# Peptides against a protein of PDB entry 2YKT: the designs that were tried, part 54

Target 1, 231 residues: chain A of PDB entry 2YKT
Amino acid sequence: SRSEEMHRLTENVYKTIMEQFNPSLRNFIAMGKNYEKALAGVTYAAKGYFDALVKMGELASESQGSKELGDVLFQMAEVHRQIQNQLEEMLKSFHNELLTQLEQKVELDSRYLSAALKKYQTEQRSKGDALDKCQAELKKLRKKSQGSKNPQKYSDKELQYIDAISNKQGELENYVSDGYKTALTEERRRFCFLVEKQCAVAKNSAAYHSKGKELLAQKLPLWQQACADPS

## One batch from the design tools (peptide)

Design b1_p24_1_s4 (made by RFdiffusion4, then SolubleMPNN; from b1_p24_1, 10 letters changed)
Fold by OpenDDE base, seed 3:
Structure b1_p24_1_s4 (fold): chain B 231 residues (1-231), chain A 24 residues (1-24)
Amino acid sequence: as target 1 above (231 residues)
Amino acid sequence: MDEELKKKLEEVRKNFEELKHLLD
């Protein structure tokens, strides 16, 4: 029936969220943590590299013929330190605004969706059973009427059951239809939340890249000419 | 969702899959 098909679709939405979306989201979070760890590793490795660059700058500052290049090397290291600080800020945001929040929500969602699905199933079954009961009673009444010498005696009761069946059928269809809309809304809400959090990450990432471009664009012309003429 | 948006999303998905295979 139409209501049965709609019911199956509704259950399938909940099952898809619980069995496909949520596990995939957990995997996404895990991959995010791996990505975060790798970027933290880059930060650590970069510190060693630019600390070594500072050491080269110190040696230049102690030289007789390359003294001014020491300041250039120090500036290079400092600019990259600032860029790295911006990366660390981005990583904090990535952790706190995306990973932590997604992890909290996915954990709570398993219990919520299970309860929501069970509630829907219970009410759907209740309405279905009530409808089936009325249909069964009408069938019994019609059999009784056919065997009676006075069928007119049951005409009013038959009309009552027909009306009840019609009303219960309509209620069931409306309930299942609303249930399907609710389920789709729940699914969309979860995808929207992911998109919104990823947008926040993208904005923070853009800030990191913009800061890097700005700092390097400001200093690079000065550094490029440093070796043109000795001081 | 309108049909034009659906088509665009499908194109993006296709391009992503092609890129994924190239990088694998």
Scores: peptide ipSAE 0.000, ipTM 0.289, DockQ to the pose 0.045
Fold by OpenDDE base, seed 5:
Structure b1_p24_1_s4 (fold): chain B 231 residues (1-231), chain A 24 residues (1-24)
Amino acid sequence: as target 1 above (231 residues)
Amino acid sequence: MDEELKKKLEEVRKNFEELKHLLD
């Protein structure tokens, strides 16, 4: 029946969220944490490299014939520092605005969805059972009427059961339909939340890349000419 | 969902999978 099919679809939505979406989201968060850790490692390694570059700049500044190259090397290190600051801002947002918030929500969601599904199933079954009972009673009444010397005495009661069945059928269909809409809304809300958080990450990532490109594009021509233009 | 959007998403998915296999 239409109501049975709709019921199946509703349950499948909840099952998909609980068995597919949520585990995948947990994995996504775990991979995000690994990525964050790796980027932190890159940050640390980069600091060591550019600190060593600063040391080379100091030596150049102390030299008799390469003083101006010291300033160039210091500028290279300073640009790196500014790029690093922007990366740290991106990572901060990545952690606080994406990973932490997703982790908090997914941890609570399993219990919430289980309860929501259970509530829906209980009420759906209750309405279905009531309908089945009414249909069974009508069938029983019709059997009695067929064996009766006065079938007309059951006509009013038969009509009452028919009306009751119609009403209960409509109620069940409406309930299941609303349940399906609710389930789809729950699913969409979770995807939307993920998309919104990823948009924030994307904006911050864009800012990081833009700042780096801007700084390097501005300074690189100067650095490239440094050896050709001795002071 | 708009059919044009569905097609675009499928294209993005396909491209991602191809890239993933190349990098693995």
Scores: peptide ipSAE 0.000, ipTM 0.293, DockQ to the pose 0.045
Fold by OpenDDE base, seed 4:
Structure b1_p24_1_s4 (fold): chain B 231 residues (1-231), chain A 24 residues (1-24)
Amino acid sequence: as target 1 above (231 residues)
Amino acid sequence: MDEELKKKLEEVRKNFEELKHLLD
């Protein structure tokens, strides 16, 4: 029936969230933590590299013929430091605004969804059982009528059951329809939350990239000419 | 979704899948 199909769809939405979305979200968080760790590792490794570059700059500064190149190398290291500062800020945001918040939500969501589904199922079953009861009673009444010498005796009662069945059917359909809409809304809300949080991450990432581009674009021409214009 | 954006997203998805295969 239409109501049964709608009921199945409703349950499937909840099950999809609980059995597919939430586990996938947990995995997403785990992968995010790995990504964060790797980026932190990049920051650390980069520091070592550019510290070594500073050392090369010191040597240049001590030389007689390459003194000005020492300043260039120092500037390169300093620009890197500034870029890495932006990366660290991005990572903080990534952790605090995405990973932590998603982790908090996914931990709470299982119990919430389970309760919501159970509530829906209980009420749906209650309405369904009431409908089935009326249908069964109508069937019994019709059997009695067929065996009676005076079938007209049962006509009014038959009409009452028909009306009751119609009303209960409509009520069940409406309830299940509303339940389906609610379930879809729950699903959409979760995806929207993920999208919004990822947008925040994207904004912070853009800031990191923009700062890096700006700093390098500003200094690179100077660095490129340093060897061409010896002192 | 406009057709241009749809096309771009599809290209990104394709490229990502290719990258995944390279990393396997």
Scores: peptide ipSAE 0.000, ipTM 0.285, DockQ to the pose 0.039
Fold by OpenDDE base, seed 2:
Order: C-alpha cells, then structure tokens, then sequence
Structure b1_p24_1_s4 (fold): chain B 231 residues (1-231), chain A 24 residues (1-24)
C-alpha cells in the first residue's frame, strides 16, 4: 500500500542518517583534524626556514657590499610572518567554529535520531494495529451477517466499522506522510549545517589568501629590483 | 562537481600521499 511504501521510505531516511551520514561526518571530522595538524606542522617548519632566511639577512647586513640586501631578506621574512599569523587565525577558526561544533553535534545526534525513529515507529505501529483490528472486526461481522436470518440487524454496525476504517486509514496515511517530511527535513538540516560551517571556513580561508596575495603583490616588485639597484 | 576540478583534486591528493610517504 501507499502508506506501507512511505513508511519504508521514512525508515530508510533515518537509517541513512544513522548508518551513512553520521559515520561519514565522524570521518570528515577526523580528516579535518589531520588537515589541521598538517597545517600546524607547516607553520612550524616554515618558521625554521624563515628564521634561517633572517640569518642570511643578518650576514648581508654585516657585509660591505650587500648591506641593502639584508633589509630585503628581513622584509621577506616579515611578510611571511604576517602570512603565517593569518594562517594561525584561520586555523583557530577552523578548529573552534567547525571541528569542535561538528564533533559535539555528531555525538549527541545518535541518541536523538534513535529516539525520534522509535517514537515514529511506535505511533505508526499503533495506528496500523488499530486499523487492522477494525478491519478484522468488520470481516467477522460480515461473516456473522451472512449466516444470520436477519442480516439487516448488523447493517448499522457494518457502516460504523466502514467509517472507522476509512478514518483510521486516512489518519495513518497522513501520519506516515508527515513522518516522511519530518525525516527529510532532519536530513536536510544536517546537510545545511555542514554547508553553513563550510561557508564560514571558506570565508576565513579567503581572508588568509587575500592577505597573503596583498602583501606579496605589494613587496615583490621591490624585492625583484634589489639586485639591479645596488646602493 | 566539475569533472576537471575532480581530476585536479585527485591529482593533488595523490601527490600529497606520495610526499607523505617520503617524509615518514
């Protein structure tokens, strides 16, 4: 029946969230933590590299013929420091606004969804059982009427069961339909939350890239001329 | 998703894994 099919679809939505979405989200969070760790590692390694660059700048500053190149090398290191500071800010946001929040939600969601599904199943079964009972009673009444010398005696009761069955069928269909809509809404809400959090990440990432681009675009022409224009 | 972008991302992933193995 239509109601049975919609019921199966509803259960499948909840099943998909619990067995596919949530585990995948946990994996996503784990991969995010790995990404964060790698970027932190890059920041640390970069510090060593540019500290070494500063040392080269110091040597240039102490030279007789390359003193001005020392300033250039210092500027290169300083621009990198500013870019790395922006990266650290982005990473902080990445951790606090995405990973932590997703981790908190995914741990709570399993219990919530289990309870929601159970509630739906219980009510669906209750309505279904009530309908089945009325149908069974109507069938019994019809059998009794067929064997009776006065079938008209049961006509009013038969009509009552028919009306009850019609009403209960409608209620069941409406309940299952609403349940399906609710389940789809729950699924959509979770994807929307992920999209919204990724938008925040994208915004923060854009700020990082913009700052780096701006700083390098400003300074690079100056650095490129340093060797051609000795002091 | 754009197929060209998908291919580029796959290439980046592959390169990263290769680099990771070299640095282990």
Amino acid sequence: as target 1 above (231 residues)
Amino acid sequence: MDEELKKKLEEVRKNFEELKHLLD
Scores: peptide ipSAE 0.000, ipTM 0.268, DockQ to the pose 0.028

Design b1_p24_2 (made by RFdiffusion4)
Fold by OpenDDE base, seed 3:
Structure b1_p24_2 (fold): chain B 231 residues (1-231), chain A 24 residues (1-24)
Amino acid sequence: as target 1 above (231 residues)
Amino acid sequence: SEATEEYLEALDEIEEATKELEEE
């Protein structure tokens, strides 16, 4: 029946969220943690490189003929420090606003979806059983009427059961239809949540890239000219 | 979005309800 098909579709939406979306989201979180760890590794390695650059700047500053190049090397290291600070801010946001929140919500969601599906199934079954009971009673009544010498005695009750069946059928169809819409809305909400959190990450990433571009664009012409200036 | 906020609120309600059931 149409109701049975729509019921199956509704259950399939919940199953898709529970069995495909949530496991995929857990994997996404795990990959995010790996990415965070790799970026932290880059940060650490970069610090070592630019600390070594500062040492080269110190040596230049101690020289008689290359003092001005010492300042250039220090500026290069300082710009890197500022870019790195911006990266650390981005990573904190990535951890706190995306990974932690997704991790907390995915576990709660499993319990929520299980409860929501169970509630839907229980109510759907209850309405279905009530409909089946009315249909069975109508069938019994019709059998009694056919065997009776006075079939008119059962006409009013037959009409009452027909009306009750029609009403219960309509209620069941509406309930299952609403259930399907609700399930699709639940799925959409989860994707929207992911998109919104990823947008926040994208904004923070854009700020990091913009800051780096601005700092380098400002200083690079000065650094490029430093070797052309005769001391 | 409104849809995201409603989803988060629903999760918070379930968290509270699950705590109540674990205390009974």
Scores: peptide ipSAE 0.028, ipTM 0.577, DockQ to the pose 0.033
Fold by OpenDDE base, seed 2:
Structure b1_p24_2 (fold): chain B 231 residues (1-231), chain A 24 residues (1-24)
Amino acid sequence: as target 1 above (231 residues)
Amino acid sequence: SEATEEYLEALDEIEEATKELEEE
């Protein structure tokens, strides 16, 4: 029936969220943590590299003929430090605004969805059982009427059951239809939440990249001329 | 978005209810 089909569709939406979306989101969080760890590793490794560059700058500063190149090397290391600070800020946001929040919510959501599905199923079954009962009673009444010498005695009661069946059928159809809309809305809310959190990450990433570009664009011409124009 | 806020509110309600049950 139409109501049975709509009921199956509704259950499938909840199942898709619980069995596909939430597990995939957990995996997404895990991959995000791996990415965060790798970027933290990059920051650490880069620090070692640019600390070594500072050492080269110190040697240049101690030289008689290359002192100005020492300052250039120090500036290169300092610009890198500033870029890395921006990366750390981005990573902090990535952790706090995306990963932590998603991790907290995904576990809670599993419980919520289970309860929501159970509530829907219970009410759907209750309405279905009430309909089935009325249909069964009508069938019994018709059998009794057919065996009776006075079938008109049961006509009013038959009409009452027909009306009750019609009303209960309508109520069930409306309930499962609304249930389906609700389930789709629940699914959409979760995707919207993910998109919005990713937008926040994207903004922070853009700030990191912009700052790096600006700092390097400002200093690179100076550094490129350092050997050509000794002081 | 409105959809996100409604989702978060629903989760917060469940979180509070869950905490209350765990404390009993």
Scores: peptide ipSAE 0.027, ipTM 0.575, DockQ to the pose 0.033
Fold by OpenDDE base, seed 4:
Structure b1_p24_2 (fold): chain B 231 residues (1-231), chain A 24 residues (1-24)
Amino acid sequence: as target 1 above (231 residues)
Amino acid sequence: SEATEEYLEALDEIEEATKELEEE
């Protein structure tokens, strides 16, 4: 029946979220943590790099003939430091706004979806059983009426059962239909949340790249000329 | 951040909804 098909579709949406989406999201979070760890490693290595560059700048500043190149090397190190600071800010945002939030959500979601599906199944079954009972009682009533010397005695009751069956059928269909819409909305909400969080990450990433580009574009011409200028 | 606040609100809603579903 249409109701049975829609019921199956509804259950399949919940099952897809629980068995496919949520496990995939957990894997996504794990991959995100791995990526974060790798970038943290880059951050640590970068610190060593620009500290060593500062040391080279100190040596130049102590020289008689290369003092101005010391300032250039310090500026180079400072730009690297600023770029690295922007990366660290991006990583903090990535951790706090994406990974932590997704991790918390996916943990709570498993229980929520299980309860939601169970509630839907219980109520769907209850409505179905009530409908089946009314149909069975109508069938029994019709059998009694056919065997009776006064069939008219049962006519009003038969009409009542027919009306009750019609109403219960309509209620079941509406409930299952609404259940399907609700399930699809739940699925969409989860994807939308992921997209929105990824948009936030993308904005932070764009800010990091823009800041780095701006700093380098501003200073690079000066650095390129430094060796051509006499002391 | 505004995003954190929105998420916390969403978590609270899920928690509340979960409790309601478990009590029925």
Scores: peptide ipSAE 0.025, ipTM 0.580, DockQ to the pose 0.048
Fold by OpenDDE base, seed 5:
Structure b1_p24_2 (fold): chain B 231 residues (1-231), chain A 24 residues (1-24)
Amino acid sequence: as target 1 above (231 residues)
Amino acid sequence: SEATEEYLEALDEIEEATKELEEE
């Protein structure tokens, strides 16, 4: 029946969220943690490289003919330090605003979805059983009426069962229809949440890249001129 | 967004409803 098909579709939406979306989201969080760790590693490795650059700047500052180039090398290292500080801020935001929040929500969501599906299934079954009972009682009444010498005695009760069946059928169809809409809304909300959290990450990433570009664009012409200027 | 806020509110309602269902 149409109601049975829509019931199956509703259950499949909940199952897809629990069995496909949530596990995939857990994997996404795990990959995010790996990415965070790798970026932290880049920050550490970069510190070593630019600390070595500072040492070269110290040597230039101690030289007789290259003192001004020491300041240039120090500025290069300082700009890098500022870029790395911005990256660390972005990583903290990435961890606290995306990964931690997603992890907490995925755990709560599994319990919720299980309870929501169970509630839907219980109520759907209850309404279905009530409908089946009324249909069975109508069938019994019709059999009694056919065997009776006075079938008119059962006519009013037959009409009452027909009306009750019609009402219960309508209630079941509406309940299953609403259940399907609710399930689709639950699925959409989860995707929307992911998109919104990823937008926050994108904004933080844009700020990091913008700051780096700005600092380098400001200083690079000065650094390029340093070797052209006579000592 | 409004959708996220609605989702969070729904989760809170569900947490309460889940507690009520676990206590029944």
Scores: peptide ipSAE 0.029, ipTM 0.603, DockQ to the pose 0.038; fails the geometry check

Design b1_p24_2_s2 (made by RFdiffusion4, then SolubleMPNN; from b1_p24_2, 13 letters changed)
Fold by OpenDDE base, seed 1:
Structure b1_p24_2_s2 (fold): chain B 231 residues (1-231), chain A 24 residues (1-24)
Amino acid sequence: as target 1 above (231 residues)
Amino acid sequence: SAALEEFLKKLEEILEENRKLREL
């Protein structure tokens, strides 16, 4: 029946969240932590590189003919430091606004969804059983009426069961329909939350890249000119 | 840049919309 099909669909939504979405989200969080660690590693490695560049700048500053190039090398290192600060802010946001919040949500979700599914199943079964009971009683009544010398005695009761079946069928269909909408809404909320957190990360990443681009665009012409114009 | 600010504004709008959707 339509109600049975929609019931199966509803259960499948909950099962998909619990068995596919949530495990995948946990994996996503784990991969995010790995990515964060790698970026931290890049930060550390970059520091070593630019510290070495500063050393080259010190040597230039001590030279007789390349003093101005020492300042250029120091500026290059300073710009890197500023870019790195933006990266650190991005990483902080990545950790706090994405990873931590997703981890908190996925941890709480399993119990919630299990309870929600059980509640739905219990009520759906209750309504289904009540419908089946009325149908069975109507069938018994009809059999009794067919064997009776006075079938008209049962006519009013037959009408009552027919009405009860109609009402219970409608209630079951509505309940299952609402259950399906609720399940889809639960799924949508989870995806929306993920998208929102990714947008926040993207915003911070854009700020990082923009700052880096601006700083480099501002300084690069000056650094190029230093080689062409010895003081 | 103006382009970046516009982009960030759009993101903020999306974030707000997503917040509303989660609360439904």
Scores: peptide ipSAE 0.016, ipTM 0.448, DockQ to the pose 0.662; fails the geometry check
Fold by OpenDDE base, seed 5:
Structure b1_p24_2_s2 (fold): chain B 231 residues (1-231), chain A 24 residues (1-24)
Amino acid sequence: as target 1 above (231 residues)
Amino acid sequence: SAALEEFLKKLEEILEENRKLREL
């Protein structure tokens, strides 16, 4: 029946969220944490590299013939520090605005969805059972009427069961239809939340890249000139 | 992927070494 098919579709939506979406989201969060850890490692390693660059700048500053190159090396290290600060800000946003919030939601969602599905199934079954009961009673009544010498005695009661069946069928169909819409809405809101949080991360990432490009573009001509034109 | 797992393992080793160096 139409109601049975829609019921199956509704259950499948909930199952898809629980068995595919949520596990995939957990994996996404795990990969995000790994990525964050890797970037933190890069940050630390980069600090050591540019600290060593500063040391080379100090040596240049102590020389008689390369003093100006010392300043250039210091500027290179400083620009890196500024770029790194932007990266750290992006990482904080990535952690706090995406990973933490998704983790909190996904851990609670399994219980929520299970309860929602169970509630739907219970009510759907209740309405279905009530319909089946009325259909069974109508069938019994018709059998009695066929064996009776006075079938007209049962006509009013037959009409009552027919009306009851029609009403219960309509109620079941409406309930299942609403259930399906609700399930689809639950799925959609989860994807929307992910998209919105990822957009925030993307904006912060764009700011990081923009700032880095700006700083390097500003300073690079100066550094190149210092190498070509010894003072 | 296996390549990613190996990379992550190496990274963890580097991070641990760096941690030890910071404690000295």
Scores: peptide ipSAE 0.000, ipTM 0.305, DockQ to the pose 0.016
Fold by OpenDDE base, seed 3:
Structure b1_p24_2_s2 (fold): chain B 231 residues (1-231), chain A 24 residues (1-24)
Amino acid sequence: as target 1 above (231 residues)
Amino acid sequence: SAALEEFLKKLEEILEENRKLREL
């Protein structure tokens, strides 16, 4: 029936969330944590490189003929430090605004969805069973009427069952239809949450890249000419 | 996929090397 088909569709939406979306989201979080660790490793390695650059700047500052180049090397290291600070801010946002929040959501969601699906199934079955009972009683009444010498005795009761069946069928169809809309809304809400959190990450990433570009664009022309004017 | 597996293996190697460097 139409109601049975829509019921199966509704259950399939919940199953897709529980069996496909949530496991995939857990994997996404795990991959995000790995990416965070890798970026932290890059930050650490970069610190070593630019600390060594500072040491070269110190040597230049101590030299007789290259003192001004010491300041240039220090500026290069300082600009990198500022870029790394911006990266650390981005990573904090990545952790706190995306990974942590998604992890909390996915952990709570399994219990919530199981309860929601169970509630829907229980009520759907209850309405279906009530409809089936009325249909069975009508069939029994019709058989009794056909074997009776006075069929008119059962006419009012037959009309009552027909009306009850119509009402219960309508209630079941409406309930399953609303259930399907609710399930689709639940699915959409989860994707929207992911998109919103990823937008926050994108904004912070844009800030990191913009700051780096601005700092380098400001200083690079000065650094490029530093060797043209010997002391 | 084979490509993904290879990538993940390389990532694990990099992470392990970085861990060792941080402990020095």
Scores: peptide ipSAE 0.000, ipTM 0.283, DockQ to the pose 0.018
Fold by OpenDDE base, seed 2:
Formats: sequence, structure tokens, C-alpha cells
Structure b1_p24_2_s2 (fold): chain B 231 residues (1-231), chain A 24 residues (1-24)
Amino acid sequence: as target 1 above (231 residues)
Amino acid sequence: SAALEEFLKKLEEILEENRKLREL
């Protein structure tokens, strides 16, 4: 029946969230933590590299013929430091605004969804059983009427069962329909939350990349000319 | 995939090396 099909669809939405979405989200969080650790490692390694570059700049500044190149090397290291500070800010936001919040939600969601599905199933079954009972009673009544010498005795009661079946059928269909809409809304809400948090990360990432681009675009022409045009 | 597993293994190695460097 239409109601049975819609019921199956509703259950499948909840099952998809619990068995596919939530495990995938846990994996996404784990991969995010690995990515964060990798970037932290890059940050540390980069610091060592540019500290060594500063040392080369110091040597140039102490030289008789390369003093101006010392300033260039210091500027390169300083620009990198500023870019790195923006990266660290982005990483803090990535941790606090995305990973932590997703981890908290996914842990709580399993119990919530299980309870929601169970509630829906219980009420759906209750309405279905009530409908089946009325249909069975109508069938019994019709059998009695067919075997009776006075069929008119059962006519009013037959009409009452027909009306009751119609009402219960409508109630079941409406309940299952609303259940399906609710399940789809629950699924959409979870995807929307992920998209929203990823948008925040994207904004912070854009700020990092913009700052880096601006700083390098400003200084790179000067650095490129340093050897050809000694000051 | 095998390629992904190899990449992750290399990443873990790099992270461990960086950890050791921070302890020096």
C-alpha cells in the first residue's frame, strides 16, 4: 500500500543517517584531526627553515659586499612569520569551530535518532494495528450478515465500521506522511550544519590566503631586483 | 586504497619525525 511504502521510506532515511551518515561523519572528523596535525607539523618545520634563513641574513649583513641582501632575507623571513600567524589562527578556528562541534554532535546523535525512530515505529504500528482490527471486525460482521435471516439488523453497525476504517486509514496516511517529512528534515538539518561549519572554515582559509597573497605581491618585486640592482 | 594507505603511512612517519625534532 501507499502507506506501507512511505513507512519503508521513512525508516530508510533514519537508517541511512545512523548507518551511513554518522559513521562517515566520524571518519570525516578523524581525517580532519589528521589534517590539523599535519599542518601543525608543517608549521614547526617551516619555523626551523626560516630561522635558518634569518641566520643566512645575519651573515649577509656582516659581509662587506652583501649587506643589503641581509635586509632582503630578513624581510622574506618576516613575511613568512606573518603568513604563518594567519595559518595558526585558521587552525584554531578549524579545531574549535568545526572539529570540536561536529564531534560533540555526532556522539549525541546516535541515541537521539534511535529514540526518534523507535517512537515513530511504535506509533505507526499502533495505528496500523487499530486499522487492521477494524477491518477484521467489518469482515466478521459481513459474514454474520450474509448468514443471517435479518441482514438489516447489521446495516447501521456496518456503516459505523466503514466510517471508522476510512478515518483510521486517513490518520495513518497523514501520520506516515508527516513522519517522512520529519525524517527528511532531520537528514537535511545535519547536512546543513556540516555545510555551515565548512563555510566558516572556508572564510578563515580565504583570509589566510588573501593575506599571504597581498604580502608576497607587495614584496616579491623588490626581492627579485635585489641582486641586479644593489643599493 | 593501497595508495591512500601508503600516503597515510608516510604522513605518520613525518609527524613522528617532527615530534622528535620538537623534543630536541
Scores: peptide ipSAE 0.000, ipTM 0.293, DockQ to the pose 0.017

